Peptides against a protein of PDB entry 1IK9. Designs and how they scored, part 214

Target 1, 211 residues: chain A of PDB entry 1IK9
Amino acid sequence: MERKISRIHLVSEPSITHFLQVSWEKTLESGFVITLTDGHSAWTGTVSESEISQEADDMAMEKGKYVGELRKALLSGAGPADVYTFNFSKESCYFFFEKNLKDVSFRLGSFNLEKVENPAEVIRELICYCLDTIAENQAKNEHLQKENERLLRDWNDVQGRFEKCVSAKEALETDLYKRFILVLNEKKTKIRSLHNKLLNAAQEREKDIKQ
Target 2, 207 residues: chain A of PDB entry 1IK9 as posed
Amino acid sequence: MERKISRIHLVSEPSITHFLQVSWEKTLESGFVITLTDGHSAWTGTVSESEISQEADDMAMEKGKYVGELRKALLSADVYTFNFSKESAYFFFEKNLKDVSFRLGSFNLEKVENPAEVIRELIAYALDTIAENQAKNEHLQKENERLLRDWNDVQGRFEKAVSAKEALETDLYKRFILVLNEKKTKIRSLHNKLLNAAQEREKDIKQ
Target 3, 195 residues: chain B of PDB entry 1IK9 as posed
Amino acid sequence: MERKISRIHLVSEPSITHFLQVSWEKTLESGFVITLTDGHSAWTGTVSESEISQEADDMAMEKGKYVGELRKALLSVYTFNFSKESAYFFFEKNLKDVSFRLGSFNLEKVENPAEVIRELIAYALDTIAENQAKNEHLQKENERLLRDWNDVQGRFEKAVSAKEALETDLYKRFILVLNEKKTKIRSLHNKLLNA

## One batch from the design tools (peptide; made by RFdiffusion4, then SolubleMPNN)

Design b2_p25_5_s1 (from b2_p25_5, 13 letters changed)
Fold by OpenDDE base, seed 5:
Structure b2_p25_5_s1 (fold): chain B 211 residues (1-211), chain C 211 residues (1-211), chain A 25 residues (1-25)
Amino acid sequence: as target 1 above (211 residues)
Amino acid sequence: as target 1 above (211 residues)
Amino acid sequence: SFEEMLEEEKKEEKEFEEKLNNLEK
């Protein structure tokens, strides 16, 4: 079961924040339970999948689009754009909501609610659900924070190893060059020494031929 | 201002969840506002720093230790260990709580509350605070999730660069050694050639002397 | 570069061979 609580303002009581609870199984399309409270009284109604389908048909709207509008109206709260207007009569227990566009307002849905006999129980359960949701979100936040700290350590460790690898590559190249220059210079010196010995031997032979 | 809402069970009404709200400035030691609700009625009291100090003195407890026990009792909720018992008389508006140890129970604090005239407003504000806290925690969780995804990408990028650097270091060493062995072998061949020329020149000179 | 050093080494070696071949006449 999924649940969403939102703040709404009723056209009849614009100064009193109401809370709209919607509960559903898997998708809002399967039907839902709607609960309205002002912190003193509560009203509940069940909306079936058949009622949702009938409202979509009565509106000449495709069901998926209609359910998409229901989801925006009932689950997002009254967003900062005042796109949805909520109406409730405490006398008739009739709840309806409208979508306000620039040039057109139209009724998006309407439900009959029943007054809850024990509103305090509904309010307590609603507060319990809020506190449970806070605790779950805090536990998730602490988990994500610990994972973030782990990933940051792991990043710093690999970055430090990478920088050491770059420096070690440059140092290796420089050291190999220095060692090879030394060995090459020894070989060059030996070649020069052998050439000088060959030149001296040739000069001595030319002297011995000249008696 | 800091605020904590917890669930409690009153000894007088063990089947009805009550909500204990505590609000304070910076530290619980500076005093606090306590609000109790059952989802129908609400009761509020203000506890000053002087009252906290007096209760600590009356208990012969060090103030920091006493405030530490207040924090556990009032802010942790009734933890799963039933270490704290809450009592409230709706008739006298007297609230008190006890610490239960294995062999001793003692009163930890007591406060006079006042019945709120408009409990619905207090309940609505409490639900608003819960919904705001949920929204803030959700935004923080989404931020931490995005940061974790960033850090994981950054880690993978550096890890891939590090592996390339290791492979490039090994390839560099192998390539440099191959190039240097070629040059050294050329120099060794030249040295051998020059030695053979010197030996031949010496043998020719020894023939010319015998001749 | 190492290639430049190897080319310079080959050039010095070639100049050294030419000097040796010019001394052997």
Scores: peptide ipSAE 0.029, ipTM 0.817, DockQ to the pose 0.416; fails the geometry check
Fold by OpenDDE base, seed 3:
Structure b2_p25_5_s1 (fold): chain B 211 residues (1-211), chain C 211 residues (1-211), chain A 25 residues (1-25)
Amino acid sequence: as target 1 above (211 residues)
Amino acid sequence: as target 1 above (211 residues)
Amino acid sequence: SFEEMLEEEKKEEKEFEEKLNNLEK
């Protein structure tokens, strides 16, 4: 079961924040329970999947689009653009909401609610759910923070090893070239020495032939 | 201003969850506002720094230790060990709490509360604070999640560069050695060739002298 | 190792110098 609590303003009581709780199983399309409270009184209604389908048909709206609007209206609270207007009569227990477009307002849905006999219990349960949600989100936050700290340590360790590897590669190349040049120069000196000895031997032989 | 809401059970009404809100500035030691509600009625009291100091003195407890116990009692809710017992008289508006140790229970503090005239407003504000806290914690969790994903990408990028650097170092060493051996062998062959020419020249000269 | 190769080169070079000196006698 999923639940969302939002704050709304009623057209009849715009100065008093009301709370709209919606509870559903898997999808809002399958039906939901709506609870309205002003912090003193509470009202609850159940909306079935058949009622949602009937409201979509009566509006000549595609069901998925209708459920999408229903989700935005009931679960988002009044978005910053006051796109949804909420109305409730405490006398008739009739709740309805409208979508306000620039040029046209239209009724999106309406529900008959029932006054809860023990509103304090509904309010206590709602507060309990909020406190539990805060605790769960705090625990998740602490976990993510510890994981961030771990990932940052792991990154610093690999970065430090990488920098050492780069430096070691450059040092290795430089050292190997220096050592190789030394050995090559020794061999070049030996070749030059042997070549000079050969030239001298040839010159001496040419002198011995000329008596 | 800081605030904490917790759920408590009153000894007089153990079946009904009550909510204890504590609000303070910077430290609980500087004084606090306590609000108790059952979801229908609300009661509020203000506790000054002087009252906290007086209660610590009356208990013969060091102020920092007393404030530490006060923080655990009022801000943690009843911990899983029922270490703190809460009592409230709705008639006298007298609130007191005890610390229960295995062998001894003692009064930790007591407050005179005042019944709130408009409990619905206090309850609505409390619910608003819970909803705001949920939204803030959700935004923080989404931020930490995105940061975790960034750190993981950055780690994978450095790890992949490190592995390439290790492989490139090993390949460089192997390639340089192979090239060096080739050049050395060419120089050795040239030295041997020049030496053989010198030997032949010496042997020919020795024949010419005997001739 | 490269150092072992350098030591072998020095050994071969020394043997070569000894052979040269034995021919000049």
Scores: peptide ipSAE 0.029, ipTM 0.818, DockQ to the pose 0.478; fails the geometry check
Fold by OpenDDE base, seed 1:
Structure b2_p25_5_s1 (fold): chain B 211 residues (1-211), chain C 211 residues (1-211), chain A 25 residues (1-25)
Amino acid sequence: as target 1 above (211 residues)
Amino acid sequence: as target 1 above (211 residues)
Amino acid sequence: SFEEMLEEEKKEEKEFEEKLNNLEK
């Protein structure tokens, strides 16, 4: 089961932060359990897939788009932009929420909730879930941090090997050229020496022919 | 202000998870505010630095070691090892906790709490803090994940450049040798040609002299 | 190796110089 807790403000009680818990299986479309609490009282309702489908049809909205709006309203909390207005009557246990656009406000959903007899248990379980989520997220953070430190070391090691390879390539080229020039100069000197010997031999032969 | 919420079990009410909030400035040694809740009622007490020092002295324990034990007891939650036993009397508002070792159990600390008049506000604020902590930890997780993905890309890029550098070094050496051998062989051929000309000239001169 | 090739070249050159010096007697 997936779960999300959001902080909301009710139009009737704007000074009291309420908490909206939504629990569902795989997708919000399959239905969900909604729990509302003010830290003293709690209210719960079950919303079926059929009710979600009916609300989408009543709104003349495509079901996937409607579920997308439900997800934004119920799972993101009241974003700071007052885009969603939440209403709850403690007497009727009727919960409804509206989407506020520039020129249009419309009811997005409405649910009948039931007052929980033991709100303290619901609140304790809610706090337990928050603490478990914090612990899981902390463990994930520690893992990711250690992995980032590993990847940074591995990057530095390869970078250092790469820089050594570049320097070794430049050094190799320079050394090979120096050695090549030495041998080439030796061969050039030998060629020059042999040419001079041939010139001298030709001059001597020309002298020997000229007696 | 730093804050930690832990789940504890009271010896008097082992079936009801209690939540222990500790709030402090910089160090636990400077004193702290302790809040206990069962999701319906809340109790708060302030523990001063002087009380912590007195408890350490009464225990004949070095203050830093005592604060270290307080940190384990109050900030880690009841670890699954039953190392810490928590007790609370709702009538006396007396909270105390014991450390259980193999052969020795001893009282680690004791606090007088006061019943909170509006526990719902304390519970709402506690849930708000949990939700804020979840959001902060999620944002940190997303950041670390993106950084991890970046570091992995950067590693792959440097690794690929390193492999190309290695291959380019080997190719350079091979190419330079091939070019060197070509030039060297040309010079060797020239030297051999000049030697043959000298040998022929010497043989002709020896024939001319014998002639 | 390049060193082996250089040593072979020096050896061939020395053998050639010795052959040349033996022809120059």
Scores: peptide ipSAE 0.029, ipTM 0.819, DockQ to the pose 0.456; fails the geometry check
Fold by OpenDDE base, seed 4:
Formats: sequence, C-alpha cells, structure tokens
Structure b2_p25_5_s1 (fold): chain B 211 residues (1-211), chain C 211 residues (1-211), chain A 25 residues (1-25)
Amino acid sequence: as target 1 above (211 residues)
Amino acid sequence: as target 1 above (211 residues)
Amino acid sequence: SFEEMLEEEKKEEKEFEEKLNNLEK
C-alpha cells in the first residue's frame, strides 16, 4: 500500500491546517482511502474504482486524465498555486474539492467521510508514518552522501592517473626524439668521415698514376 | 532552534505510542522544551540549564556525561534496546525516565509538565514539522542523486580519456621505434657501402704497387 | 628493447671502426 500525507486548507476553516492522508494499492485508479484530520478529530472515507470511473464519466473526462487530476489534487500537497480548493462540512461529513483555472472553477470530486470514533489512534498512526518516512529518508540520504564521497575519490584518482599518463606520453616522445637524433648524428658523422677517406684515397691514386 | 521528535512507550500505557518532542538552542545543555503527546492530549515542560546542572550534581555525574545521557534518552528515539524507560503520571503531570543497565536501573531525569489547553494546535504543529522535514530530506535526496549521477558521468568521461591516453602512448612508442629503425637501417647500409668501397680501393692500390 | 638495439648498434659501430683501423699499417 502506498500513502501520502499533505497539509490542506479548508475553505470553512482557513486558519486551521488540516492533514489529508491518501492510501492506495499500486494506482490511485483502483480506489483509495482518504483520511482528513485537524489534530483533534478525524474523518475517513473509502473511494472505489467504480466511483472514480463514475465521477470521470459524469465529468465527461477521460479516466486517465481524471485520475491524473486526482493525483495532483490529493497527493501533491498544497503547492503554492491555489489550483485546488478543499471543502469539508463537519455536519454532513461531505468532502469535495474544486479545480480553479483562470476562467473556470469546477468540482473535481466529492466523498462522504465518516467521523472516526478514536481520532487519537489515527493521529498517532499518522505521526508514526511520518517518523518512519523521516528515518527511511535519512538512511537514504546518508547512503547517497557516502556514495557521493566515494565517487568523488574515484574521480580524483582517475583524473590524477590521466594527468600522469599525459605527462608521461609527452616525456616519452621528447626522450625518444632526443635519443634518435643523437644516434642519427653519430651515423651522419661516420658517413662524412668515410666519404672523406674515399676522396683522399682517390686523390692519392691519381697522384701515383701521374711519374 | 533544533527539534527532535521520537516515539516512546510509557510504562503506564505501553499499548499507546506516545511522542516525545524536544526543542533546544544549539546544545541540550543550555536547556530544552519537552512536549509529550498521545495524539489527543499534550503536555509541555521547560528545563533550564540550571536544572540540568542540578540533576547532574545530584547524580554525582559529570555534566557533559549527563547531557550525553539526556541526548541518548530524549533524542535517539526508541532504539531496539529498552535502555531507557519512560514514566508519566497524567494526574501529577510528572515525567521521569530511567536508564536500565544490566545490573542497575537508575533515574536519569524528571520534569514537571503542564497540560496544554489546545493539544490540537501542538499536534498540528508537530505534524507540520514532520512534513517539512520529509520535504527537506526529499529535496536533499534528489540533489544528492543528481550529483551522484553527475559524478558517475564525469568519472566515465575521465576513465575513457585515460584509456585512450594509454593506448595512444603505446601506439606512439611503437610508431616512433618503427620509423627510427628504418632511418637507422638506411644509414647502416650507406656506411657498409662506403666501407666496401674503401676496402676495394685499398686492394686495388696494393695490386698497382705490386705491379 | 630500444636500449638493447642502441647497445648492438654501438657494438657494430665499434667493430666497424676496428676493421677500418686495421686496414690503415
């Protein structure tokens, strides 16, 4: 089961933060349980897949689009945009919410909720879920931090090896060229010496023929 | 101000999870505000630095050690070890906690709490703090995840450049050696040719003298 | 190795100089 808790403001009690809990199996389309609390009282309702389908049909909205709007209304939390307005009557236990667009406001959904007999249990369970979520997120955060530090070390190690490889390549090229120039110059000097010896020998032979 | 919320079990009501909130400025030694709730009622007390010092003195415990024990009792949450036992009288509003060691249990601290007139406000504020903490931790987790993905890409890029540098170094060395061997062999061939010409010239001169 | 090739070349060069000096008596 998946769960989301958000804070909402009711039109009837805008000064009192309410909490909207939604719980569902796999997808919101399969139905959900909605719980509303003000920290003293709680109200719960179950919404079936058939009710979601009926609301989509009554709105002449494609079911996937309607479920997408439900997900935004019920799960996003109160984002800074007053796009969704929540209404609840404590007398009728009737919960409804509207989508406010620039030129049109319309009812997105409505649910009958039942007042919970023991709201303290629902509130305690909600706080427990928040504390569990905090602990899980902290453990994930510590894991990601350790992985980040590992990846940074591994990056620095490879970077340092790469820089050494570049420097070693340039040094190798320079060293090889210097060594080869020396050897080539020795061979050139020897060729010049042998050529001069041949010239001298030819000149001496020409002198010996001339007696 | 720093804050920690934990779940605790009271000896008087072990079937009902209670929540212990502690709020303090910089260090727990400077004093703290403690709030207890069962999701219906709430109780709050303020503990001063002087009261903490007095409790440490009465226990004949070094203040830093005592504050360290308070931090473990009040901030760790109920770890799986029943090392800390919490007691609360709803009648006297007296809260006390014990440290259970293998051979000794002792009172670690005690506070007078006051019943909150509007517990719903305290509970709503506590839930708001939990939701804010969840949102902050989620944002930090998303940031760390993106950074880890960046560092992994950067590592792969440097690794690929390093492998190319290694291969290019080996290829350079091999190419330079091949080129230099060719040039050296040409010079060696020319030296051998000149030497053979000198030998022939010397042999012809020796024939001409014998002639 | 390249060093071994350079040493062999120096050896061949020295043997070649000795042969040349033996022709010059």
Scores: peptide ipSAE 0.029, ipTM 0.818, DockQ to the pose 0.482; fails the geometry check

Design b2_p25_5_s2 (from b2_p25_5, 15 letters changed)
Fold by OpenDDE base, seed 5:
Structure b2_p25_5_s2 (fold): chain B 211 residues (1-211), chain C 211 residues (1-211), chain A 25 residues (1-25)
Amino acid sequence: as target 1 above (211 residues)
Amino acid sequence: as target 1 above (211 residues)
Amino acid sequence: ELEKELKEEKEEEKKFEEELKKLEE
C-alpha cells in the first residue's frame, strides 16, 4: 500500500492546517482512501476506481489526465502556487477541491467523508507513519553518504594511479630518447672516424702515384 | 532549536502509542521542553538546566553521564531493547522513566507536566514538523543520489583515461624500440660498409708496393 | 620478448664493437 500525507488549507478554516492522507494500492487509478484531520477530528472516505472513472467522464476528461490531476492535487500538498483549493464542510462531511487556472476555476473532485469515531487512533497511526518514513529516509541518507565516501576514495585512488602513469610515460619517453641519442652519437662518431681514415688512405695513395 | 519526536509506550497504557517530543537549544544539558501526546491530549513541561544538575546530583551521577542517559532515554525512542520504561499519570500529570539493567532498575528522571488547553494545535505542529523533516530528508537524499551519480561518472572517466594511459605507455615503449633498432641497424650497416672499403684500400696499397 | 630482443641486440652490438675494434690493429 502506498500512502501520502500532505498539509492543506481549507477555505472554511484557513488558519487551521489540515492534513490530507491518501492511501492506495499500486496506482491512484485503482481507487484510494482519503483521510482528513485537523489534529482533533478525522474524516475518512473511500473512492473507488468506478467513481474515478465516472468523475473523469462527467468532466469530459481523459481518465489518465484526470488521475494525473488527482495526483497533483492530492499528493503534492499545498505547493506554493495555490493551484488547488480545498473545501470541507464538517456538517455535511462533503469534501471538494478546485483547480484554479488564470481565467477559469473548476471542481476537480468531490467526496463524501465519514467522521471517524476514534480520531486519536488515526492521528497516532499517521504520526507513526511519519516517524517510520523519517527513519527509513535517514537510513537511506546514511547509506548514500557511505557510498559517496567510498566512491570518493575510489576516485582518488584511480586519479593517483593515473597521474603516476602519466608521469611514468613521460619519464620513459625521456629516458629512452636520452639512451638512444647516446648510442646514435657513438655510431655517428665511428662513421666520421672511418670516413676520415678513408680520406687519408686516398690522399696517401695519390702521393705515392705523384715520384 | 533542536527537536526530537519519538514513540513511547507508557506502562499505564501499553496498547496506546504515545509520542514524546523533546525540544532544546544547542545541548540537552541547557534544559529542554518535553511534550507528551496520545493523539488526543497533550501535556508539556519545561526542564531547566538547574533541574538537570539537581537530578544528576541527587542520583550521585556525573552531569555529563546523566545528560548522556537522558539523551538515550528521551531521544532514541523505544529501541527494541526496552532498556527504558516510561510512566505517566494523567491524573497527577507526573511523568517518570526508569532505566532497566539486568539486576537493577532505577528512576532516571521525573517531570511534572501540564495539560495543554489546545492539544490539536500541538498535534498539528508536531505533524507539520514531521512533514517538514520528511521533505528535508528527501531533498538530502536527492542531492546525495545526484552526487553519487556524478562521482560514478567521474570515476569511470578517470578509469578509462588510466587504462588508455597504460596502453599508450606500452605502445610508446614498443614503438620507440622498433624505431631505434631500425636506425641503429642502418648505422651498423654503414660502419660495416666503410670498414670493407678501408680493407680494400689497404689491400690495393699492398699490391702497389709489391708491384 | 622486447627485453630479450634488446639483450640480444646489446650482445650483437657488443660483438660488432669487438669486431670493429679488431679491425682497427
Scores: peptide ipSAE 0.019, ipTM 0.812, DockQ to the pose 0.246; fails the geometry check
Fold by OpenDDE base, seed 3:
Structure b2_p25_5_s2 (fold): chain B 211 residues (1-211), chain C 211 residues (1-211), chain A 25 residues (1-25)
Amino acid sequence: as target 1 above (211 residues)
Amino acid sequence: as target 1 above (211 residues)
Amino acid sequence: ELEKELKEEKEEEKKFEEELKKLEE
């Protein structure tokens, strides 16, 4: 079961924040339970999948689009654009909400709610859910923080090893070239020496032939 | 201003979860505001730094230790060890709490609370604080998640560069040695060839002298 | 291994230089 609590303002009581709880199974399309509270009284209603389908049909709106609008209205509260207006009569227990666009306002949905006999129990359970959600989110934050610290250590360790590897590669190349240049120069010197000895021997032989 | 809401059970009403809100400036030692609610009624009291000091003195407890116990009792709720017991009289508005150890139970503190005239306002504000805390914690979780994904990418990039550097170092060493062995062998062959020419020239000269 | 081959080649080279010295005598 999924649940979302949002704060809303009623057109009839704009100075008093109300809380809208929506509870559903897997998808909002399959139906939901709506609970309204002002922190003193509470009202609850159940909306079935068939009622959602009927409201979509009555509005001549595609069901997926309609459910998308329900999700925005009921789960986000009045978003920062005040696109949704909420109305509730405490006398009739009739709840309805409108979508307000620049040039067009229309009723999006309406529900008959029932006044809860023990609103304190509903409010306590709602606060318990909020506290549990805070605790879960804190535990997740602590876990993510520890994981972040681990990844940062692991990154620093690999970075340090990489820098050492780069330096070691450059040092190796330089050292190998220096060693090989020395050996090659020794061989070149020996070749030059042997060539000079051959030239001298040839010149002496040419002198011995000339007597 | 810091705030903590916890759930507690009262000895007089153990079946009904109560909520204990504590609000303070910087440290609990400087005093705090305590609010108790059952989701229908609310009670509030202010505890000054002087009252905390007096209660510590009356208990013959060191102030830092006493404040440490207050923090555990009032901010954690009854921890999993049920070390703290909460009592409240709705008639007298007298709130007190006890620390229960295996062999010793003692009163830790007591406060006179005042019944709030408009409990719905206190409850609404408390729910608003919970919803704001949830939103803040969600934003922090999303940030930490994105940071973790960044650090993981950065780690993979450095790891891949490190592995390439190791392989390139080994390949460089092997390639340099192979090239140098080839050059050295060419020089050795040239030295041997020149030496053989010198030996032949010496043998021919020795024949010419005997001739 | 390659350092060992280079050391062995240096030892062979030293032997070759000693043999060359004996032939110059």
Scores: peptide ipSAE 0.022, ipTM 0.812, DockQ to the pose 0.296; fails the geometry check
Fold by OpenDDE base, seed 2:
Structure b2_p25_5_s2 (fold): chain B 211 residues (1-211), chain C 211 residues (1-211), chain A 25 residues (1-25)
Amino acid sequence: as target 1 above (211 residues)
Amino acid sequence: as target 1 above (211 residues)
Amino acid sequence: ELEKELKEEKEEEKKFEEELKKLEE
């Protein structure tokens, strides 16, 4: 089961932060349980997939778009101020919420909630879920931090080896060319010397023929 | 101000999860505020640095060690089962906790708490703090995940460049040696040819002198 | 292999230089 807890402000009680818990299986479209609390009282309702479909049809909205709007309204928490307005009557237990656009406000959804007999149990469970989520996220963060530190070390090590390899390649090329040039120059000198000896021998032979 | 919320079980109410909030400035040694709640009622007390010092002295424990034990008891949350036992009387508002070792149990500390008149406000603020902590930890988690993915890409890129550099160094060495050997062999062949020409010229000259 | 060939080629070069030096007395 997936769960999201959000802070909301009710139009009727703007000074009191309320908490809106939504619980669902896989997708919000398959239905959800909504729980509202002010830290003293709690109210719960269940919304079925059929009710979601009916509300989408009544709004003449495509179901996927409607579910997308529901997700923004009910799961966003402190979204941008004033985009969603929440209303709840403690007398009727009727919860409804509106989407406020620049030029148009419209009711997005409405639910009948039931007052919970033991709100303390609901509140304790909600706090437990928050503390569990904190612990899980802390463990994930500690793991990711250690992995990032490892990856950074590994990157620095490979980078240093790469830089050494580049420098070693350049040094090797330079050294090999220097050595090759020396040996080639020795051979060129020897070839030139042998050519001069051949020329001298030919000149001496030409002198010996002229006697 | 630093804050930690933990789940505890009271000896008097083992079926009801209680929440222990501790709030302090920089170090627990400078004093702290303790808040206990069951999701319906709340109790709060303030413990001063002088009271902490007195409790350490009464225990004949070094203050730093005592504060270390306080931190484990009050901030650990669900530590290892049964190491710390928590007791609270709603009638006297007396809170005390014990450390249970294999062979010895001893009182670690005790506090007088006052019943909060509006527990809903305390509970709402506690839930708000939990939700804020979740949001902050989620943002850190998302950032660390993105950094992890970045570092992994950067590592793979440098590793691939390093491997290419190693291979290119080996290929360069091999290619340079092959080319050098070819050029040297050409020069050796030319030297040998010139020597043969010199030998032939000397033999012809010796024939001409005998003629 | 190539280091070995180059070492062999250097040794052959040295021998060739020694033979050439003996031809030049």
Scores: peptide ipSAE 0.020, ipTM 0.813, DockQ to the pose 0.233; fails the geometry check
Fold by OpenDDE base, seed 1:
Structure b2_p25_5_s2 (fold): chain B 211 residues (1-211), chain C 211 residues (1-211), chain A 25 residues (1-25)
Amino acid sequence: as target 1 above (211 residues)
Amino acid sequence: as target 1 above (211 residues)
Amino acid sequence: ELEKELKEEKEEEKKFEEELKKLEE
């Protein structure tokens, strides 16, 4: 079961933050339980998949699009843009919400809610769920933070090894070339010396032939 | 201002989860506001630094140690170990809590609370704070997750560059040595050839002198 | 003959120095 709690403002009670809890199984499309509370009273309704389908059909809206609008209205909370207007009559227990576009407002959905006999239990459970969610999110944050710190250390270690490897490669190349040049120069000097000795020997032989 | 909400069980009402909100400025030592609710009623009290100091003195406990115990009792929630027992009288509005050790239970603190006239406002504000905390923690989780994914990519990139650098270093060393050996062998062959020519020239000259 | 061999060896040395230089680039 998935759950989302959001703050909403009712048109009838704009000064009192209401809380809208929506609970569903896997997908909002398969139906949901909606709970409204003002922190004193609570109201609950169950919306079936058939009701969602009927509301979509009545609106001449494709079901997936309609469910997408329900998700935005019911699960996002009242975003700052007042795109969704919520209405509730405590007398009729009728909850309805509208989507306000620039030039057109239309009813997005309507639900009959029932007044909860023991609102304190619903409120306590709602607070418990919030506290559990906070604890879970904190544990996840601590885990992610520790992993982030680990990854940063591991990155720094590999980066330092990489820089050392680059420097070692350049140093190796330079050292090998220097050693190579030294040995080659010794061999070149030896070749030149041997050539000079051969030239001298040839000149001496040519002198010896010329008496 | 810092705030912590926790679940507690009152000895008088063990079947009803109560919520303990503690609010303080910078340090719990400087005083705090304590709010208790059952989701229907709420009670609030203010505890001053002087009261905290007096409670520590009455217990013959060092202030820092006492504040440490207050923090564990009031901010951790009822941990699974029932080390802290909470008591509240709705009639007297007297809240007290005990620390249960293996062989000794002692009163850790006691506070007079006042019944809140409009508990729904306190409950709504408490739920709002929980929802805000959830949203903040979610945003932090998303940030940490994205950073974690970035750091993992960066690590993989540097690791791959490092491995390529290692392989390139080994390949460079091998190639340089192979080329070096080839050239050195050519020079050695030339030196040997020139030495043989010199030896032959010397032998011919020695023959010419003997001749 | 020896002068020719010396010239050829100087040319081979020069080619080798050029090949080494191309490895440094």
Scores: peptide ipSAE 0.024, ipTM 0.816, DockQ to the pose 0.081

